Peptides against a protein of PDB entry 2KNC. Designs and how they scored, part 72

Target 1, 74 residues: chain A of PDB entry 2KNC
Amino acid sequence: KGPDILVVLLSVMGAILLIGLAALLIWKLLITIHDRKEFAKFEEERARAKWDTANNPLYKEATSTFTNITYRGT

## One batch from the design tools (peptide; made by RFdiffusion4, then SolubleMPNN)

Design b2_p28_2_s2 (from b2_p28_2, 22 letters changed)
Fold by OpenDDE base, seed 2:
Structure b2_p28_2_s2 (fold): chain B 74 residues (1-74), chain A 28 residues (1-28)
Amino acid sequence: as target 1 above (74 residues)
Amino acid sequence: LELLRLVLELALLLLLLLLEEVRELLEL
């Protein structure tokens, strides 16, 4: 029985659709993994920058406590 | 991630099955 041309055409169309869907899923997965890895790195860098601001030798606290020697709390 | 891997594995299995059916149809 010669190849059913309709079955061959429908099978090739089905293969193209499956390959296209698989490629879109792989692409979306790669982007989602990349974005999550980049976001995790940015949150780590932001956390480190907040800790470095506390240890920055140029950061003087805006509040200086002076003990007033003449202030006897009544 | 697991759901996407499962969908990819199923798509690959369906593609292999489709290629086998096309091969059988071309050898007949």
Scores: peptide ipSAE 0.043, ipTM 0.609, DockQ to the pose 0.341
Fold by OpenDDE base, seed 5:
Structure b2_p28_2_s2 (fold): chain B 74 residues (1-74), chain A 28 residues (1-28)
Amino acid sequence: as target 1 above (74 residues)
Amino acid sequence: LELLRLVLELALLLLLLLLEEVRELLEL
């Protein structure tokens, strides 16, 4: 019995839709993994920059505690 | 991420099933 042309056409249309959906899902997955890796790298670089700022011997703490020698606490 | 992987795995399984149905239709 020759293949039911309608069944073949519907199956091919279904295949194209599934391939298209799978490709979009793969694409979204790859981007999401890439963005998470880049964000993790950025947060690591930011953590290092804070550490380098804390250990920079040129970073004078902007908090000069001026002990006002003239403040007689009455 | 896990949900997206699960949907991708399901889509691949459905694609393989559809390819087998098309193969059976072409051999008949």
Scores: peptide ipSAE 0.045, ipTM 0.615, DockQ to the pose 0.307
Fold by OpenDDE base, seed 1:
Structure b2_p28_2_s2 (fold): chain B 74 residues (1-74), chain A 28 residues (1-28)
Amino acid sequence: as target 1 above (74 residues)
Amino acid sequence: LELLRLVLELALLLLLLLLEEVRELLEL
């Protein structure tokens, strides 16, 4: 029986769809890995910058809470 | 990275199985 031309066409279409889906999954995964690595670097740099600003003696917190122990509420 | 490798390996296996099935159908 000659190859069912319909089965051959459907199998080739299925192959193309699977390759296309695999390529999209690979692309999405590469972007997701890239974005996570970039985000991790930005969070590390932000953490370092926060440590450097916390160690900068010029950053006095603008809010010094003086507990006035002499405030007897009348 | 391992998940990407696994997905690629599964995609290659599925492609090989499909090529084998197409070959068998073409030889019939």
Scores: peptide ipSAE 0.043, ipTM 0.608, DockQ to the pose 0.356
Fold by OpenDDE base, seed 3:
Structure b2_p28_2_s2 (fold): chain B 74 residues (1-74), chain A 28 residues (1-28)
Amino acid sequence: as target 1 above (74 residues)
Amino acid sequence: LELLRLVLELALLLLLLLLEEVRELLEL
């Protein structure tokens, strides 16, 4: 009995849909892994920059404590 | 991430099964 042409056509259509779904899933997976690695790197660089700013000898505090010499704490 | 991997693995298994069914139909 020759191949049922309808079954072959439906099988090929099913294969194309599964390949398309697999490709979209791979693409989404690659992007999600990339974005997480890049975000983790960005947060690490931001954390380092915060530590470097706290220890930067050129950082002048925006607050200057002025002792009012006329304030006699009674 | 694990769920996406599991769905991808399942899609690949279903594709392999479908290719085998097409092969069997072409040999008949």
Scores: peptide ipSAE 0.046, ipTM 0.617, DockQ to the pose 0.291

Design b2_p28_2_s3 (from b2_p28_2, 24 letters changed)
Fold by OpenDDE base, seed 3:
Structure b2_p28_2_s3 (fold): chain B 74 residues (1-74), chain A 28 residues (1-28)
Amino acid sequence: as target 1 above (74 residues)
Amino acid sequence: EELLKKALEEALLLLLELLEKIEELLKL
């Protein structure tokens, strides 16, 4: 009984599709890990920049709070 | 994340099962 050539061809095609899908999943996993590391680094740099700004005697807040003494909230 | 790792593991197991079936069919 020779191997069923159709079964062999379909199994090889299925294997190629699974390799392609596995490669896409690995690629997506690597990107997701990279993006999370980059985002964590960005949040650390932002936290450091806020700390450095709080200790900088030259920092003036851009927001001036004006108390409008004439505003009677009705 | 964990779901993608499980899906990758299942896809690799299915690939190994297909390779084993191909090897069995080539020996018959």
Scores: peptide ipSAE 0.062, ipTM 0.649, DockQ to the pose 0.293
Fold by OpenDDE base, seed 2:
Structure b2_p28_2_s3 (fold): chain B 74 residues (1-74), chain A 28 residues (1-28)
Amino acid sequence: as target 1 above (74 residues)
Amino acid sequence: EELLKKALEEALLLLLELLEKIEELLKL
C-alpha cells in the first residue's frame, strides 16, 4: 500500500495543478475575447467619428500653419 | 485563441485520465 499511496498523492497533486492551469487558461481566454470585442468597438467608434468629421462642414482642423518667412532651408 | 482552446481541451482530457487513474487506484 505504500507505493500506491505515493502514486495517489502525486496523481492528486497533478490533478490540482491541471485544475489551476485550466482555470488560468479559461480566465486568459475570457480576457482575450473581451479585449478583442472592446478593441473592435473602439475601432468602430473611431471610424464613425472620422466619417462624422469628414461630413461636418463646420469642422476646423486644430492644426494651424505658421509661415516663417526667415527660414531659408539650407 | 484556437491554440488556447486546443490546449484547454488537452488539459481537460489529461484531467479526466488522472481521475480515471485515481478511481482505478482507489478500487485496488
Scores: peptide ipSAE 0.056, ipTM 0.650, DockQ to the pose 0.217
Fold by OpenDDE base, seed 4:
Structure b2_p28_2_s3 (fold): chain B 74 residues (1-74), chain A 28 residues (1-28)
Amino acid sequence: as target 1 above (74 residues)
Amino acid sequence: EELLKKALEEALLLLLELLEKIEELLKL
């Protein structure tokens, strides 16, 4: 006797759902790996730019002190 | 990149194993 038609239909539906879920997981994994690689590169470039700026003898700190003459601390 | 290739390879192998099981169930 051939397989029960219900078993065949359920197996095909299960296979389609598993393929769809696998495709979504692969897609999410690809994006997550891409984004992490790009973010890691961005943080490396940012760290390098900060290091290069710190070693530039012409770099002046952007931090300025302003004395508020009206501030009377308690 | 290697981790992604490995994960894709494992997913393809699992898909093939599932297809073989379905084919075996269709032959019973």
Scores: peptide ipSAE 0.049, ipTM 0.627, DockQ to the pose 0.145
Fold by OpenDDE base, seed 5:
Structure b2_p28_2_s3 (fold): chain B 74 residues (1-74), chain A 28 residues (1-28)
Amino acid sequence: as target 1 above (74 residues)
Amino acid sequence: EELLKKALEEALLLLLELLEKIEELLKL
């Protein structure tokens, strides 16, 4: 019995739509995983740079807490 | 992330089921 041409056409159209959707989901998943790994590396490097700055004897804390001796807290 | 993986797994399963149906229709 020859395949019902309408059933075959609808099945092929459905397959193309599912493949397209699957490809978009895979693409978004790969990007999201990549971006999270890159962000995690960036935060690790930033943390390391903060530790290196704290261990650098040349790093004078730019935050001179000037205790304003003239601030009479009323 | 987990929802996207589940959606991908479901989409792949639906694709396999559709391929099996196409194969069945081509063999009739």
Scores: peptide ipSAE 0.060, ipTM 0.650, DockQ to the pose 0.271

Design b2_p28_3_s2 (from b2_p28_3, 25 letters changed)
Fold by OpenDDE base, seed 4:
Formats: structure tokens, C-alpha cells, sequence
Structure b2_p28_3_s2 (fold): chain B 74 residues (1-74), chain A 28 residues (1-28)
């Protein structure tokens, strides 16, 4: 019965570690799913804001083409 | 967190192998 006690102790330690790991994996998974859902909402809101801006007749493109009248290319 | 998770996973794998070796030794 000597080797059985060590196997039992190690099996219990292994089980505790597996439970701890499973809890961390579940926690990380829940956070990752939450963050992806939140990110998807933010991207949807950003897309809507872009559409609303595109439909605004007062929207000017952020790209201003400045013609430098002083630029003489060599 | 990912590094910690990997370390914990590696430790569990190592302990799992050790348990298997001890089980094999206990069967001899």
C-alpha cells in the first residue's frame, strides 16, 4: 500500500490543478466572448456613424487637397 | 494571462506524466 498513497496524493494535486485551469479557461473564455460582443457593437456603431456622416450634406472629406502654388518641382 | 495559462498547462501535463509513471511503477 506504499506506492498507492503517493499516487493518490499526486492524483489529488493534479485534480486541483485541472479544476483551477478549467476555471481560468472558463473565465478567459467568458471575458473573450464578452469583449468580442462589445467590440462588435462598437464596430457596428462606428459603421452607423460613418453612414450617418456620409448622408450628411455638410460632410466634407477629411482629406483636404492643398495645392501648393509655390511648389516648383525640380 | 496566456503565459500563465501555458505554464499551468505545462505543469499539469508534467504532473500527469509523473502520475502515469508512478502508476506503471505501482503495477510492477
Amino acid sequence: as target 1 above (74 residues)
Amino acid sequence: LEELLKKVLDLILELGLLIQELEELARR
Scores: peptide ipSAE 0.106, ipTM 0.682, DockQ to the pose 0.156
Fold by OpenDDE base, seed 1:
Structure b2_p28_3_s2 (fold): chain B 74 residues (1-74), chain A 28 residues (1-28)
Amino acid sequence: as target 1 above (74 residues)
Amino acid sequence: LEELLKKVLDLILELGLLIQELEELARR
């Protein structure tokens, strides 16, 4: 089994590893894109729910601006 | 899933290093 057979075996093993790594990177990329799209959808739904709460006549704004009529700035 | 991917990536890296060591041994 000359050195050439070892070189061929190692080159094939290296090629299989590179293909495996590329497949995993593609898989990770697809998941990351999916998760970002789902997160963006959830943030949009949360934003819409906040707007619907603003249109709900039962939403009392917790910030009563009390205009202190006694604040005559000296 | 991310943890599983990390474990698989670490395993591929370990196999890659082992192949490099075998290549260095085959080059001597």
Scores: peptide ipSAE 0.108, ipTM 0.687, DockQ to the pose 0.093
Fold by OpenDDE base, seed 3:
Structure b2_p28_3_s2 (fold): chain B 74 residues (1-74), chain A 28 residues (1-28)
Amino acid sequence: as target 1 above (74 residues)
Amino acid sequence: LEELLKKVLDLILELGLLIQELEELARR
């Protein structure tokens, strides 16, 4: 009965490790799906805000393009 | 991410097979 007890202990340890690893994988998968959905929502909201801004007749671009007429690129 | 998930899944399957082989050796 000696080898049977060692096999039972090793099988229980293996099962605990597999359950722990599966739980970590599920957790990582859920976080990754959540982060992708949140990022997709953020990009959609940013896209809508750009469309609303483009259709807003009061929007003035804060960025002014200055042409430096004295810059001779060597 | 998918490659890491696949590697971990493959490792889980390999460990599962190794445990089954040890159980079969212990029954002999």
Scores: peptide ipSAE 0.103, ipTM 0.674, DockQ to the pose 0.189
Fold by OpenDDE base, seed 2:
Structure b2_p28_3_s2 (fold): chain B 74 residues (1-74), chain A 28 residues (1-28)
Amino acid sequence: as target 1 above (74 residues)
Amino acid sequence: LEELLKKVLDLILELGLLIQELEELARR
């Protein structure tokens, strides 16, 4: 009875570890899919905000250009 | 999702208790 019981115990312990690992992998997969969807939504909202700004005639670009007439670019 | 995780955790706990009972039976 001893060897067979040890094999059963080890097999059941192994099964629990595999179930736990599978649960963690499923959890990580679901989080990764969720985060990618949220990031895609954020990029879409950012793209929309940029388009709305470009179409706004009151938008003043924050960047100013200064022309240096002495720079000859050697 | 949390409910599914709780169900999996509960199942792991039940299996863990079953192993302990089998181990106690193996020591008698």
Scores: peptide ipSAE 0.104, ipTM 0.682, DockQ to the pose 0.302

Design b2_p28_3_s4 (from b2_p28_3, 25 letters changed)
Fold by OpenDDE base, seed 4:
Structure b2_p28_3_s4 (fold): chain B 74 residues (1-74), chain A 28 residues (1-28)
Amino acid sequence: as target 1 above (74 residues)
Amino acid sequence: LLELLKKVLEEILLLGLLIELLRKLELE
């Protein structure tokens, strides 16, 4: 019964480390799933806002093309 | 991530098997 106590202690230490690692992985996975769902919702809301802006008759494109009448290209 | 989860699960199963083998060896 001498070698068994050291093996039991090492197995318990290993189990605690693995439970801790598993808990961290589950936590990270839950956060990652949450963040992806929230990001998908934000991209959907952003897409809707773009559609609403495109249907607004007061929407002017942010790109104003100024023809520089003074530009004579050399 | 899924591979890491599988690896952790495999290690937990191996520890469970090791504890059961140790229990059998302690009955001899």
Scores: peptide ipSAE 0.083, ipTM 0.628, DockQ to the pose 0.324
Fold by OpenDDE base, seed 2:
Structure b2_p28_3_s4 (fold): chain B 74 residues (1-74), chain A 28 residues (1-28)
Amino acid sequence: as target 1 above (74 residues)
Amino acid sequence: LLELLKKVLEEILLLGLLIELLRKLELE
């Protein structure tokens, strides 16, 4: 029973390390998928906001075109 | 990543089998 106790202790330590590593990998994978989904939603909302701004009758373009009557383009 | 997850799962399964074999050997 002496050598078996050391093998059991090493196997339990190995199992804890592998379960811990698997949990960290699953956690990182879930975060990475969540962040990509949230970023895709953010880019869609940003795209919609740009389209809504272009169709908003209250949107004043920051660029005012002034026709200079004295500018004869040479 | 999936290959690493498979490898970790195989190692956990092998450790589970080893613990079960050791438990059977301790009952003899």
Scores: peptide ipSAE 0.084, ipTM 0.627, DockQ to the pose 0.385
Fold by OpenDDE base, seed 1:
Structure b2_p28_3_s4 (fold): chain B 74 residues (1-74), chain A 28 residues (1-28)
Amino acid sequence: as target 1 above (74 residues)
Amino acid sequence: LLELLKKVLEEILLLGLLIELLRKLELE
């Protein structure tokens, strides 16, 4: 019964460690799936907002590139 | 990741089976 008790204790410790690792992996997986779904929604909303802004005739681009044709670099 | 989770689950199931076999062997 001495060596069998050590095998049982080591097996129980191993099982607890594996359950703990599995729980952490499940937790990380759930967060990663949540974050990817949320990021995909934010990218879709950002894409829609860009399309709505492009269709808004009041959207004036803040940057107008004027090619100064009179700039002869001296 | 899902494959790693499956391997860990298989190892937990194997340990559960081993503990149950050890319990049966200790009752004899």
Scores: peptide ipSAE 0.088, ipTM 0.637, DockQ to the pose 0.376
Fold by OpenDDE base, seed 5:
Structure b2_p28_3_s4 (fold): chain B 74 residues (1-74), chain A 28 residues (1-28)
Amino acid sequence: as target 1 above (74 residues)
Amino acid sequence: LLELLKKVLEEILLLGLLIELLRKLELE
């Protein structure tokens, strides 16, 4: 029973470390997937806001093309 | 990452089998 107890203790310690590492990797993966989905939604909302701005009849294009009537292109 | 998770799962399964073998050896 002496050598078997040491093997059991080492195996249990190894199992706890591996379960802990697996849990951290799963947690990191879930966060990374969540953050990518949130970022994708943010970029979709930003694209929609640009589209809504382009279709907003109150949006005066800030690009007033001042045709400089005094620019004689030499 | 997925490959590392598979390796960790394989090691957990091997440890589970080892614990079950040790339980059988303790019952003898």
Scores: peptide ipSAE 0.087, ipTM 0.635, DockQ to the pose 0.395

Design b2_p28_4_s1 (from b2_p28_4, 21 letters changed)
Fold by OpenDDE base, seed 5:
Structure b2_p28_4_s1 (fold): chain B 74 residues (1-74), chain A 28 residues (1-28)
Amino acid sequence: as target 1 above (74 residues)
Amino acid sequence: LVLDLVLSLLLLLGQLLLDILQLAELLS
């Protein structure tokens, strides 16, 4: 009866530790999947906003290309 | 989702405790 009680106590302690570890792994996995899905949506929205800005006929490029006429490529 | 997970873990813990008790009875 003595060794049986020790086996029960050690098995209960081991079970609690394994459940706690499993819960932490599941939690981390769910957060990682959620964050990746949210980040992918934000990248898609950013890509769409860039295309919509490029397709806006009122968008004038702020970059003026000055061709240096003195730069003869020799 | 979190509440369902906690409930699932509590059920799993309860089942595991029952399995340990059954194993202890089998080994005694």
Scores: peptide ipSAE 0.071, ipTM 0.665, DockQ to the pose 0.150
Fold by OpenDDE base, seed 3:
Structure b2_p28_4_s1 (fold): chain B 74 residues (1-74), chain A 28 residues (1-28)
Amino acid sequence: as target 1 above (74 residues)
Amino acid sequence: LVLDLVLSLLLLLGQLLLDILQLAELLS
């Protein structure tokens, strides 16, 4: 039996779909790498801001802790 | 994970192209 031309057409269609899927995955990978770099920069800036506040004599903590003297635990 | 998936799809694409070439040769 000779080769079916439909098999060739379906194989070409499959190739195009795989190229499209590969391109989407590469795009997702690039975004993920970009987002991780941006997040790392954000955490570095946050850490720096915390250090600057620790050395500022005008810095007052916004949180206060109260001890409940009636709490006996379970 | 994603990189491995991309690489696997590229390998599948390569294999599919080889199959197309073999079919084209069989049609000639």
Scores: peptide ipSAE 0.079, ipTM 0.657, DockQ to the pose 0.199
Fold by OpenDDE base, seed 1:
Structure b2_p28_4_s1 (fold): chain B 74 residues (1-74), chain A 28 residues (1-28)
Amino acid sequence: as target 1 above (74 residues)
Amino acid sequence: LVLDLVLSLLLLLGQLLLDILQLAELLS
């Protein structure tokens, strides 16, 4: 019954490998879901910040125009 | 894709466990 025992051992080894692979995929899935939730929250916060800026009457755009007084357009 | 792969692996694992049980029954 030596070969039968070897078949059992190989089957158990195969099962362990499949469990390990399944665990890695579950882990990847959980990370992916987490990252998507965090990214969605980040985009919502960014959209809110942009909206708040647009509706803030005290917001002054950081862009200013400077005229070079030494530039003669000749 | 990942979920389908996980499901496929779980099904394969289940089948492998059944094969091990059948083999254990044969050896007992």
Scores: peptide ipSAE 0.078, ipTM 0.659, DockQ to the pose 0.172
Fold by OpenDDE base, seed 2:
Structure b2_p28_4_s1 (fold): chain B 74 residues (1-74), chain A 28 residues (1-28)
Amino acid sequence: as target 1 above (74 residues)
Amino acid sequence: LVLDLVLSLLLLLGQLLLDILQLAELLS
């Protein structure tokens, strides 16, 4: 009965490891789905903000370009 | 891919549990 007990012990240990691995994979999957949903929401909000700025006559671009009239590019 | 892996591991776990139960029955 000695070797049989060892087989049971190893099988139980294997089962625990598989449960742990499965739990980690499920957890990773949930995080991945969550992150994708959050990112999609962020991109939608960003798109809306861009449309609002385009239609707002008071909006000034954060950046402006100035041409140096004295610069003679070779 | 991840779902298939998870499913495969769950199936493997199920089989392992059945093997443990069969072993327990054999040892009883």
Scores: peptide ipSAE 0.071, ipTM 0.645, DockQ to the pose 0.201

Design b2_p28_4_s4 (from b2_p28_4, 21 letters changed)
Fold by OpenDDE base, seed 1:
Structure b2_p28_4_s4 (fold): chain B 74 residues (1-74), chain A 28 residues (1-28)
Amino acid sequence: as target 1 above (74 residues)
Amino acid sequence: SVLELVLSLLLLLGELLERILELAELLS
């Protein structure tokens, strides 16, 4: 046995831990970047949809204004 | 899900470390 075998085993164990941690960090980073890009694309598509609706002369707002001719203000 | 995958990988990693410790005790 001796210290060399113990050093090898500890180094392998440490390497596995570091690889696992690195994989988790990389995965989290990739997801975060992907989610930010997808969210940015989603907001851009929503902005385009709103813009297209606003520029469409056939679009009618759901809100209508009515005047009550019988209203008497003081 | 991704979370389930991560948890399964962590469990597998823990099992591997346990096996390495057992081997270390056997070789020591």
Scores: peptide ipSAE 0.053, ipTM 0.644, DockQ to the pose 0.117
Fold by OpenDDE base, seed 5:
Structure b2_p28_4_s4 (fold): chain B 74 residues (1-74), chain A 28 residues (1-28)
Amino acid sequence: as target 1 above (74 residues)
Amino acid sequence: SVLELVLSLLLLLGELLERILELAELLS
């Protein structure tokens, strides 16, 4: 009677908490999977860009290195 | 969006939990 009602209320409360936690875990999992797929695509595109650069004999590096002859270092 | 669905579900679950706690307090 009294104890039985409390058991029912606690069981329902526990079930709701578990469902809420499960929803959060599913959400986090979906985001993590999405981010990993996007990162993998980004790395693939970056690798392809490097490959295209390597295969193009007309590509010139934008960076030029100049030596400062005046710097002797201490 | 999926985010809106999750948030609405969490709000609903929170409201249900609050109602259950109120009932538990009333019956205790």
Scores: peptide ipSAE 0.054, ipTM 0.650, DockQ to the pose 0.135
Fold by OpenDDE base, seed 2:
Structure b2_p28_4_s4 (fold): chain B 74 residues (1-74), chain A 28 residues (1-28)
Amino acid sequence: as target 1 above (74 residues)
Amino acid sequence: SVLELVLSLLLLLGELLERILELAELLS
């Protein structure tokens, strides 16, 4: 009947909104966990690369710093 | 955990649907 239909419609709308919010929370959580795992893996790989650099006598840094003794800067 | 969250949401949804049905029966 009329009143029942309106209540059902409003309740269904509310349920859909709650499901949508729940889905967004799940999505955000999954992304956050994924990003944390990927970042942890990245930091581990970076730590390994640093270790390899420290122990490899053949490693040469890609950058060099030179001091120009003739430059006064003023 | 994510699974626990999903399960809790499903349980909540089920409870809400049950309440909606009870209200529909009450109004009929």
Scores: peptide ipSAE 0.053, ipTM 0.628, DockQ to the pose 0.171
Fold by OpenDDE base, seed 4:
Formats: sequence, C-alpha cells, structure tokens
Structure b2_p28_4_s4 (fold): chain B 74 residues (1-74), chain A 28 residues (1-28)
Amino acid sequence: as target 1 above (74 residues)
Amino acid sequence: SVLELVLSLLLLLGELLERILELAELLS
C-alpha cells in the first residue's frame, strides 16, 4: 500500500538519524568521562605533589607577600 | 571498545527495523 511504504521509508530515515545522533552522544559521553578521569588523575598528582612539598623539611616557601607602598592603585 | 559500540548500534538498528515492520503490519 502506498501510504504504508511512505511511512516505512520515513520511519527508516528517522531511525537512521536517531541512531547517528545516539552514536554521537555516546561518543561525546565517553570522551567526557575520559577527560574527567584524566583530570581527576591530574588533581590527585597535584595534591600529592603539594603533600610531598609540605613534608620536605628542606622546603622553604618560594612565595612571599610583598606590599608595594609606592603603588597607588590608579 | 569501538567495535562493541558499533555492534550494539547495529543490533539496535535491527531491533528498530523489526519494530517498524511490525508497526507497518499493524497499520496495514
């Protein structure tokens, strides 16, 4: 039947588009999860580095507070 | 893996096509 064939064709086209979109969403999700895991690892390494520095008895803080009394802020 | 994803998508496509055909029969 003519209308049934059109419905099938349109539904197939729609299904293909939805599957393509789903594939892209899954791909993006996987990348996002991967990036978050990598970032979490980076933050863990950074936290560990701070801990290691804090426990080094030879470490002296390289940063110091300096107030420039000459700077008027304008 | 990418292969597993592709296979899963192909299976999903097959299921959707089956459902479409089922609906076409129901509407005929």
Scores: peptide ipSAE 0.052, ipTM 0.633, DockQ to the pose 0.160

Design b2_p28_5_s3 (from b2_p28_5, 27 letters changed)
Fold by OpenDDE base, seed 2:
Structure b2_p28_5_s3 (fold): chain B 74 residues (1-74), chain A 28 residues (1-28)
Amino acid sequence: as target 1 above (74 residues)
Amino acid sequence: DVLDLILELLLSLLLLALLLLKELLELL
């Protein structure tokens, strides 16, 4: 009867380890899903801000392109 | 953060379970 008690103890401990590992995996999954949703929202808000800026008649691009009339591209 | 505290708790429980597993393997 010694081996049977040891098998029961090992099975209980294995179950506790599997529950702990499953909890960590679920936790990581929940964080990853949350972060992806928040990032998608951030990129949508950033895209909207770019559209609002483009439609603003007071918007001036910070970059000016000058055509150098003396530039002879070799 | 509350999140970090929960992770620390889960990690401590996992470490405790590994220590108990080691003790059981020494009794086998």
Scores: peptide ipSAE 0.049, ipTM 0.601, DockQ to the pose 0.025
Fold by OpenDDE base, seed 4:
Structure b2_p28_5_s3 (fold): chain B 74 residues (1-74), chain A 28 residues (1-28)
Amino acid sequence: as target 1 above (74 residues)
Amino acid sequence: DVLDLILELLLSLLLLALLLLKELLELL
C-alpha cells in the first residue's frame, strides 16, 4: 500500500506537468501562427502600396543613379 | 492584456507543479 500511493501521487503530478506544458506549447503555437498571419498581411499590404505607387504616373523614383565621373575605382 | 495574464497564470501553475514534483522526488 505504501509504494502504490507514491506511484499515484507521481502520476498525478506528472499529468499536471504534461497538461501545463501542453497548454503553454499550444498557446505559443497559436500566438506564433497569429503573428505570422498578421505579418504576412502587413507585408502584402506594403507590397500592394509599393505597386500602387509604382503605377502612379506622378511617382518619380527617389533613387537617382549618379555616375561620379571623377571616381576611378581602382 | 488578458492573454498575457493567462500566460503568466499558466507559467505560475507550471512552476508550482515543478516545485511540488521536486519535493515529492526528495521524499522518495
Scores: peptide ipSAE 0.054, ipTM 0.607, DockQ to the pose 0.027
Fold by OpenDDE base, seed 1:
Structure b2_p28_5_s3 (fold): chain B 74 residues (1-74), chain A 28 residues (1-28)
Amino acid sequence: as target 1 above (74 residues)
Amino acid sequence: DVLDLILELLLSLLLLALLLLKELLELL
């Protein structure tokens, strides 16, 4: 009667641990999916803002390409 | 955040279950 009761108690405790671990994994998975979706949305909004900035006639690129007329490709 | 509080609660419950499992294993 002793070992059987101990096996039952261990099995119940093991089940509680597995449920707790599963809940943590599900929670971490949900957060990770949420954060990836939010980040993807942020990058899409940033990409749109970059396109809108490129279409803004007041936007001058800080980088100007100068053709070096004195560069004789020797 | 509420999320962090729930995570902390779940972690504390997991730690408690590990302590009880250890004690039960010592009784075996």
Scores: peptide ipSAE 0.057, ipTM 0.608, DockQ to the pose 0.025
Fold by OpenDDE base, seed 5:
Structure b2_p28_5_s3 (fold): chain B 74 residues (1-74), chain A 28 residues (1-28)
Amino acid sequence: as target 1 above (74 residues)
Amino acid sequence: DVLDLILELLLSLLLLALLLLKELLELL
């Protein structure tokens, strides 16, 4: 009955290791999915803010077109 | 956060199980 006790102890330790590893993998997966969803929302909000600024008649382009009078196109 | 506490607990249990496995392999 000595080998049966060792098999039981090894099986319990193996089960604890597998549960701990599975929990860490699930945790990492949940964080990765959460971060990707949050980043996608942030990029959508940034794209919307840029679009709203482009459609706002109060937005003056910071770049004034300077017509170079000395450019004679060849 | 509560989630960090759970992660720390799970990591501590994993480390304990690895230590127990090492000791058992040294006795075998």
Scores: peptide ipSAE 0.049, ipTM 0.602, DockQ to the pose 0.028

